# Ledger of designs, part 47: peptides against a protein of PDB entry 3T7K

Target 1, 248 residues: chain A of PDB entry 3T7K
Amino acid sequence: KAEKILARFNELPNYDLKAVCTGCFHDGFNEVDIEILNQLGIKIFDNIKETDKLNCIFAPKILRTEKFLKSLSFEPLKFALKPEFIIDLLKQIHSKKDKLSQININLFDYEINGINESIISKTKLPTKVFERANIRCINLVNDIPGGVDTIGSVLKAHGIEKINVLRSKKCTFEDIIPNDVSKQENGGIFKYVLIVTKASQVKKFTKLINDRDKNETILIVEWNWCVESIFHLNVDFTSKKNVLYQKK

## One batch from the design tools (peptide; made by RFdiffusion4, then SolubleMPNN)

Design b1_p12_7_s3 (from b1_p12_7 with S1M D11E H12K)
Fold by OpenDDE base, seed 1:
Structure b1_p12_7_s3 (fold): chain B 248 residues (1-248), chain A 12 residues (1-12)
Amino acid sequence: as target 1 above (248 residues)
Amino acid sequence: MTFDNTPLDSEK
């Protein structure tokens, strides 16, 4: 059925998109439309897997979803597109009135606002954002909204190798893991990195660390610190935004 | 200290 629909076009584009959707297309696509998209080199996946070599995200705007945040870790993210790309494409293909010899849909007309070439270019870097920031191991409180698994998965996608989950009410100093990175001459390495949700946790962890390891560097941040770092694909250590405690 | 504990947007 898809072949018959597409047969009216003299030439078919190959968009070469391996995509996930977020905040759009919740009901999916019918079988015919999926086949049409596949013939145009557009493959939509339900979940993010590294083996699928995803290069595209569909979303109406910048979203703080797991999929959107992880899409910024694609290698590279080639396109961040509005769902209207698919909508307009399918409309054109299903149109019987237009004796169009060609599909005239340009991907660049459907870019998500705020995902610019600077962001896209950073996804071509050989390193991840937290890797570049010398953050390898972090401590995450167990009561983080969104859950440690989801949050941890996003962080891992962006170069965090080890996530230590802290039982905030019961943890001791011995439960806190160091950020095991080689000391670089240029500084900026924090021995202890923690993501917390409450002021009481800041107070607790600062005390525990300072009482037992007084001279060490500490970074305690909110989840928003991580999100902002991901959206910019850069960690700004000069910013105090979303930093709860910092000891250099 | 103001904590914004908005975790993730919903997929829906």
Scores: peptide ipSAE 0.364, ipTM 0.880, DockQ to the pose 0.690
Fold by OpenDDE base, seed 2:
Structure b1_p12_7_s3 (fold): chain B 248 residues (1-248), chain A 12 residues (1-12)
Amino acid sequence: as target 1 above (248 residues)
Amino acid sequence: MTFDNTPLDSEK
């Protein structure tokens, strides 16, 4: 059926998209439309796997979803597109009235607002955002909204190698892991990096660390600090936004 | 100190 529908076009574009969707197309596509999209070089995946070499995200806008955040770790993210790209594409293809010899849909007309070339260009860097920031090992409290597995998965996608989950009520100093990174000449390295959810945790962890490992560098942040860093594909250590405690 | 503990957006 798809072949018959596409036969009206003299030339078919190859968009070369390996995509996931977030905040759109919850019901998926019918078999014919999937086949049409596949013939146009558009493959939509249900889940993110590194082996799939994903390069595209479909979303109506910038979203704080797991998929959207992880899409910024694609190597590279070639396109962040509004769902209207697919909608208009399929509409044009299914149109019987249009004497179209070619498909007239340009990917660049469907870019998600706020995902600019500066963001896209950073996804071509050989390193991940937290790797560039010299953050390899972090401590994550177990009561984080969204769950440690989901949050941890996003952080790992962006270059965190080790996530230590802290049982906030029961943890001791010995449970806190250091951020084991080699001193690079040009970057501030924090020995202890923690993501917390409560002021009581800030007080607890600052005390535990300062009492046992005096004069060490500490960074305690909210999850929003990570999100902002991901959305910008840059860690701004000059910003105090979402930083709960910092000791240099 | 105000905490913004906004979780991840749902996929739906």
Scores: peptide ipSAE 0.366, ipTM 0.881, DockQ to the pose 0.696
Fold by OpenDDE base, seed 5:
Structure b1_p12_7_s3 (fold): chain B 248 residues (1-248), chain A 12 residues (1-12)
Amino acid sequence: as target 1 above (248 residues)
Amino acid sequence: MTFDNTPLDSEK
């Protein structure tokens, strides 16, 4: 059926998109539209897998969804597009009135506001944002909103290799893992990196670490520190925003 | 200390 619909066009574009959707297309696509999109080089996946080599996200705007945050870890993220790209494309294809010999939809016209070329260019870097920041191992409290699995998955997508989940009320110093990175010249390395949700956790972990490992570097942040770092694809260690405790 | 424990947005 899709072939018959597309037969009216002399030339078909190949968009070469491997995409996920977030905040749009909740009902999915019918079989014909999926086939049409596939013939145009647009593949939409339900979930993010590294093996799929995803390069695109569809979203109405910048969102704090798991998929959106992970899309910024694509290698590279080529396009962040509004759902109207697909909508207009399918409308044009299904239109019987427009004797269009060609599909005239430019994906560059459908960019998500706020995802600029500076962000896109950083996704071409050989390293992930937290890798560049010398953050390999992180401690995450178990009571984090969104759950440790989802948050952990986002962090791993962005270069965190090891996530240690802390049971905030029961944990001891021995439960806290160090950030095991080689000292690079010219980079601040924190021996202990923690994501926490409460002031009581800041007090607890600072005390535990300082009592047992007094001279070591500590970074305690809230989840928003990670989110801002992801949205900028850069860790700004000069910013105090979302930093709860820092010892250099 | 102000904590913004805003959860992740829903996919919907």
Scores: peptide ipSAE 0.367, ipTM 0.882, DockQ to the pose 0.666
Fold by OpenDDE base, seed 4:
Structure b1_p12_7_s3 (fold): chain B 248 residues (1-248), chain A 12 residues (1-12)
Amino acid sequence: as target 1 above (248 residues)
Amino acid sequence: MTFDNTPLDSEK
């Protein structure tokens, strides 16, 4: 069926998209449309797997979804597109009225607002955002909204190698892992990096660390600090936004 | 100290 539909076009583009969708196409695509998209070099995946070498995301706007956040870790993210790209594409293909010899849809017309070339270019870097920031090992409280698995998965996608889950009520100093990174000359390295959810945790962890390891550097942040870092593909250590405690 | 513990957006 797809072949018959596409036969009216003299030339078919190859978009070379390996994509996931977020905040759109919840009902998926019918078999014919999937086949049409496949013939156009557009493959839609249900989930993000590193082995799939995803290069595209479809979303109506910048979203704070797992998929969207992870898409910024693609190597590279080639395109961040509005769902209207697919909608208009399929509409044009299914249209019998338009004696179109070719598909005339430019991907660049469908870019997600706020995902610019500066962001896309950073996805071509050989390192991930947290790796560049010298953050490889973090401590994550177990009561984080969204769950440690989801949050941890996002963080790992962005270069966190080790996530230590802290049982916030029961943890001791010995449960806190250091951010073991080689000293780079120009980067502020924090020995202890923690993501917490409440003031009592800030108080607890600062006390535990300062009592046992008084001269060490500490960074305690909210999840939003990570999100902002991901959205910018850059960690701004000069910003105090979403930083709960910092000891240099 | 105010905390913004906004969870991830739902995919749906």
Scores: peptide ipSAE 0.367, ipTM 0.881, DockQ to the pose 0.701

Design b1_p12_7_s4 (from b1_p12_7 with S1E D11E H12K)
Fold by OpenDDE base, seed 2:
Structure b1_p12_7_s4 (fold): chain B 248 residues (1-248), chain A 12 residues (1-12)
Amino acid sequence: as target 1 above (248 residues)
Amino acid sequence: ETFDNTPLDSEK
């Protein structure tokens, strides 16, 4: 059926999209539409796997979903597109009234607002955002909203190698792991990096670290610090936004 | 005492 529908076009584009959807197309697509999309070089995946070499995300806007955040770690993210791309594409294809001999849909007309070429270009870098920031090992409190597994997965996608989960009420200094990175000439390294949820945790961890490992560098942030870093694909150490405690 | 720790958005 898809072949018959597409036969009216003299030339079919190959969009070369391997995509996930977030905040749209919750019910998926019917078999015919999936086949149509596949013939146009658009493959939609349910989940993110590195082996699939995903290069696209469909979303109505910038979202704070696991999929959206992880999409910014694609290598590269070629396109971040509004769902209207698919909608208009399928509408045009299914239209019997259109005298069009070719599909007239341009990907660039459907870019998600706020995901510009600057962001896209950074996904072509050989490193991940936290890797560039010299953050390899972090401590994450166990009561983080969203859960340590999901949050951890997002962070790992963006270059965090090791996530140590802290039981905030029971943890001691020995439970806190250092950020084991070699000193690079051009960047400040924090020995201890922590993501916390409460002021009491800031007080606790600062005390534990300062009492046992004096004069070491400490960075304690909110999850929002990570999110903003991901959305910009850049860590701005000059900003105090979402930083709860910093010792250089 | 708790910070503005906005969780992840739901897919739905």
Scores: peptide ipSAE 0.364, ipTM 0.878, DockQ to the pose 0.897
Fold by OpenDDE base, seed 4:
Structure b1_p12_7_s4 (fold): chain B 248 residues (1-248), chain A 12 residues (1-12)
Amino acid sequence: as target 1 above (248 residues)
Amino acid sequence: ETFDNTPLDSEK
């Protein structure tokens, strides 16, 4: 059926998209439309797997979903597109009224607002955002909204290698892992990096570290610090936004 | 005191 529908076109584009969707197309696509999209070089995946070499995200806008955040870790993210791309594409294809010999849909007309070439270009870098920031190992409190697995997965996608989950009420200094990175000449390296949710945790961890490992560098942040870093694909250590405690 | 640590948006 898809072949018959597409037969009216003399030339078919190859968009070469391997994509996931977030905040759109919750009901998925029917078999015919999937086949149509496949013939146009558009493959939609349900989940993000590194092996799939995803290069595209469909979303109505910038979202704080797991998929959207992870899409910024694609290697590279080639396109961040509004769902209207697919909608208009399928509409044109299914339209019998349009005596169009070719599909005239330009990907660049459907870019998500706020995902510009500067962001896209950073996804071509050989390193991930937290890797560039010299953050390899973090401590994450177990009561983080969204859950440690989801949050951890996002962080790992962006270059954090080790996530130590802290049981905030029971943890001791020995449970806190250092951010083991090689000293770089110009890099502010924090020995201890923690993501916390409560002021009491800030107080606790600050005390534990300062009492046992004096004069070490500490960075305690909110999850929003990570999110902002991901959205910009850059860590701004000059900003105090979402930083709860910092000791240089 | 709990910080306003905005959770992830839901997919649905």
Scores: peptide ipSAE 0.368, ipTM 0.877, DockQ to the pose 0.917
Fold by OpenDDE base, seed 3:
Structure b1_p12_7_s4 (fold): chain B 248 residues (1-248), chain A 12 residues (1-12)
Amino acid sequence: as target 1 above (248 residues)
Amino acid sequence: ETFDNTPLDSEK
């Protein structure tokens, strides 16, 4: 059926998209439309797997979903597109009115607002955002909304190697892991990096660390600090936004 | 005591 539908076109574009969807197409696509998209070089995956070499995300806007955040770690992210790209494409293909010899849909017309070339270019860098920031090992409180697995997965996608989960109510100093990175000449390295959810946790961890490991560098942040860093694909250590405690 | 923060958007 897909072949019959596409037979009216003299040539077919190859968009070369390996994509996931977030905040759109919740019901998926029918078999015919999937085949049509496949013939046009558009493959949509249900989940993010590194082996699939994903290069595209469909979303109506910038979203704070797991998939959207992880898409910014694609190597590279080639396109961040509105779902209207697929809608208009399929609409044109299924249209009987126009004897269109070719499909005339331009990917660039469907760019998600706020995902600009600066962001796209950063996804071509050989390093991940937290890797560039010298954050390798972090401490994550176990009561983090969204769950430690999901949050941890996003952080790992962006270059954090070790996620230490802290039982906030029961943890001691010995449970806190250091951020084990080689000292680079010009980069502020924090020995202890923590993501917390409560002001009481800031007080607790600050006390535990300062009492047992005096004069060490500490960075305690909210999850929003990570999100903003991901959205910009850059860590700005000059900003105090979403930083709860910082000791250099 | 908890920060007013939306951790993640839902997929739906």
Scores: peptide ipSAE 0.367, ipTM 0.878, DockQ to the pose 0.806
Fold by OpenDDE base, seed 1:
Structure b1_p12_7_s4 (fold): chain B 248 residues (1-248), chain A 12 residues (1-12)
Amino acid sequence: as target 1 above (248 residues)
Amino acid sequence: ETFDNTPLDSEK
């Protein structure tokens, strides 16, 4: 059926999109439309897997979803597109009135607002954002909204290799892991990096670390610090926004 | 005191 529908076009584009959707197309697509999209080189996946070599995200806008945040770790993210791309494409294809010899839909007309070429270009870098920031190992409190698994998965997608989950009420100094990175001459490396949710945790962890490992560097941040770093694909250590405690 | 940490957006 898809072939019959597409037969009216003299030439079909190959968009070469391997995509996930977030905040759109919750009901999915019918079988015919999926086949049509496949014939046009558009493959939509339900979940993010590295093996699928995803290069595209569909979303109505910048979102703080797991999928959207992870899409910024694609290698590269080629396109961040509004769902209207698919909608308009399918409308044109299903149109019986327009004797169109070709499909006239340009990907660049459907870019998500705020995802610019600067962001896209950074996804071509050989390193991930937290890798570039010399953050390899972090401590994450167990009561983080969104859950440690989801949050941890996002962080790992962006270059954090090890996530230590802290039971905030019961943890001791020995439970806190150091950020195991080699000292670089020109880079501020924090020995202890923690993501916390409460002021009491800041107080607790600063005390534990300072009492047992004096004069070490500490970075305690909110989840929003990570999100902002991901959205910019850059860690700005000069900013105090979402930084709860910093000791250099 | 809990910080106003915006959770992840829902997919739906």
Scores: peptide ipSAE 0.365, ipTM 0.877, DockQ to the pose 0.892

Design b1_p12_8_s1 (from b1_p12_8, 7 letters changed)
Fold by OpenDDE base, seed 1:
Structure b1_p12_8_s1 (fold): chain B 248 residues (1-248), chain A 12 residues (1-12)
Amino acid sequence: as target 1 above (248 residues)
Amino acid sequence: SDTELPDVELEK
């Protein structure tokens, strides 16, 4: 059935998209449309798997979903597109009135606002954003909204190798892990990196660390610090935004 | 889950 529909076109584009969707297409696609998309080189996956070599995200806008955040870790992310791309494409294909010899849909017309070429280009870098920032091991409070598993998964996708979950009420200094990175001459390495959600946690962890390991470097941030870093694919250590405590 | 992760300010 898809072949018959597409036979109207003399030439079919190959978009070469391996995509996930977030904030759109919750009901999926019918079998015919999936086949149509497949013939156009558009494959939509339900979940993110490294083996699928995903290169595209469909979303109406920048979202704070796991899928969206992880899409910025694709190697590379080729396209971040609005769902209207698929909608318009299928509409054109199903249109019987238009004696269209060619599908005329340009991917670049459907870019998600705020995901520019600069962001896309950074996904081609050999390193991940937190790797570039010399953040390898972090401490994460167990009571973080969104859950440690989801947040941890996003962070790992972006180069965090080890996530230590802290029981905020019961943790001691010995439970806090150091960020095990080689001391680089250029500085900017924090021995202790923590993601917290409460002011009381800042007070607690700063005290624990300073009492037991005086003069060490500490970075305590909010989850939004991580999100902003991901959205920009850059860690800005000059910014105080979402930084709760910093000791250099 | 397609749920947005929280945008929460620091709780006092």
Scores: peptide ipSAE 0.406, ipTM 0.885, DockQ to the pose 0.811
Fold by OpenDDE base, seed 5:
Structure b1_p12_8_s1 (fold): chain B 248 residues (1-248), chain A 12 residues (1-12)
Amino acid sequence: as target 1 above (248 residues)
Amino acid sequence: SDTELPDVELEK
């Protein structure tokens, strides 16, 4: 029993982690290890649910997985940790050779490279990244790699309220939804925001919009624009990277 | 699925 294993320690840390894993621990944990982790205040969940108030992700590096991208929407994300944290922790606990009176593992030693304090701090903001960017409603092409459900789920986690899926070959102007955001004084608002996967779609949608709704603001981006925005928890409208068409 | 979302750049 986990209790017997942990009894050798005089004091147990409470890490207070509610975590998901991505790119690691595919085989999961045995019952004893799960219990050990639970006793240390580490709860690992299979899936992301808002109700679980997740605050941690385990991953070997920055990944473009649904879980990793969504973890940056946690409120807050307290820790992004390498799996070695768990490995070393369990190793230390199971080690009978080291008469360790205390568990000496610091969470800060296991931070994922590239997830710095600046990023972590932004997860404490009361708004999501796309919300801050005044993007509420987007148009997403149906043939996007990764699927509209997965992509849409990630975008919603980051503040997109409405995702309109466009049938790329059959869509008309009437199928395109506007980004219904009230004009804030200091932010550029794009009336039409679209995520596309083909150059032909850029041509099509720009024509449709410009022909029917002249002089309106348009932002057409690649999925990578969203990913980069998520990874930085900031939308940089000055960057042309992954922007396919922009009309201010 | 724990699959990485594709890094697809539009071929210009």
Scores: peptide ipSAE 0.401, ipTM 0.879, DockQ to the pose 0.715
Fold by OpenDDE base, seed 4:
Structure b1_p12_8_s1 (fold): chain B 248 residues (1-248), chain A 12 residues (1-12)
Amino acid sequence: as target 1 above (248 residues)
Amino acid sequence: SDTELPDVELEK
């Protein structure tokens, strides 16, 4: 059926998209439309797997979903597109108008607002955002909203290698892992990096660390610090936004 | 899940 529908076109584009969707197409696509999209070089996956070499995200806007955040870790993210791309594409294909020579839809017309070429270009870098920031090992409180698994997965996608989950009520200094990175001359390396959710945790961890490992560098941030870093694919250590405690 | 991850302020 898809072949018959597409036969009305003399030439078909190959978009070469391997995509996931977030905040759109919750009901999925029918079999015919999936086949149509496949013929156009558009493959939509349900979940993110590294082996699929995903290069595209469909979303109505910048979202704080796992999929969206992880899409910024694609290698590279080629396109971040509004769902209207697919909608308009399928609409044109299903149109009963006379034989069209080609499909006239430009991907660039459907870019998600806020995901510009600067962001896309950063996804071509050989390193991930937190790797570039010299953050390899972090401590994450177990009571973080969204769950340690989901948040941890996002962080790992962006270059954090080790996530130590802290039992916030029971943890001791010995439970806190250092951010074991090689000293780079020009980068502020924090020995202890923690993501917390409560002011009491800030107080607790700062005390534990300062009492046992004096004069070490500490960075305690909110989850939003990570999100903003991901959205910009850059860690701004000069910003105090979402930083709860910093000791250089 | 396709839910947005939390945008929460620090709890006091």
Scores: peptide ipSAE 0.404, ipTM 0.884, DockQ to the pose 0.800
Fold by OpenDDE base, seed 2:
Structure b1_p12_8_s1 (fold): chain B 248 residues (1-248), chain A 12 residues (1-12)
Amino acid sequence: as target 1 above (248 residues)
Amino acid sequence: SDTELPDVELEK
């Protein structure tokens, strides 16, 4: 059926998209439409796997979903597109009225607002955003909204190698891990990096660290600090936004 | 689930 539908076109584009969807197409696509998309070089996956070499995300806008956040770690993310791309594409293909010799849908017309070429270009860098920021090991409180597994997975996708989960009520200084990075000539290095959810945790961890490891560098941030860093694919250490405690 | 991760402010 898909072949018959597409036979009306003299030339078919190859979009070369390996994509996931977030905030759209929850019900998926019917078999015919999937086949149509496949013939046009559009493959949609249910989940993110590194082996699939995903290069595209469909979303109506910038979202704080696991899939969206992880899509910014694709190597590279070639396209971040609105779902209207698929909608308009399928609409044109299924149209019986239009004597179309070719499909007239341009990917560039469907870019997600806020995901510009500057962001896309950063996904071509050989390093991940937190790697570039010299953040390798972090401490994460166990009561973080969204769950440590999901949050941890996103952070790992963006270059954090080790996530230490802290039981905030029971943890001691010995439970806190250092950010083990080699001193680089350029860039700030924090020995202790923590993501917390409560002001009481800031007080607790700052005291524990300062009492036992005096004069060491500490960065305590909210989850939103990570999100903003991911959305921009850049860590801005000059910004105080979402930073709860910083000692250089 | 395709749920957005919370935009949570610091709790007191």
Scores: peptide ipSAE 0.406, ipTM 0.885, DockQ to the pose 0.788

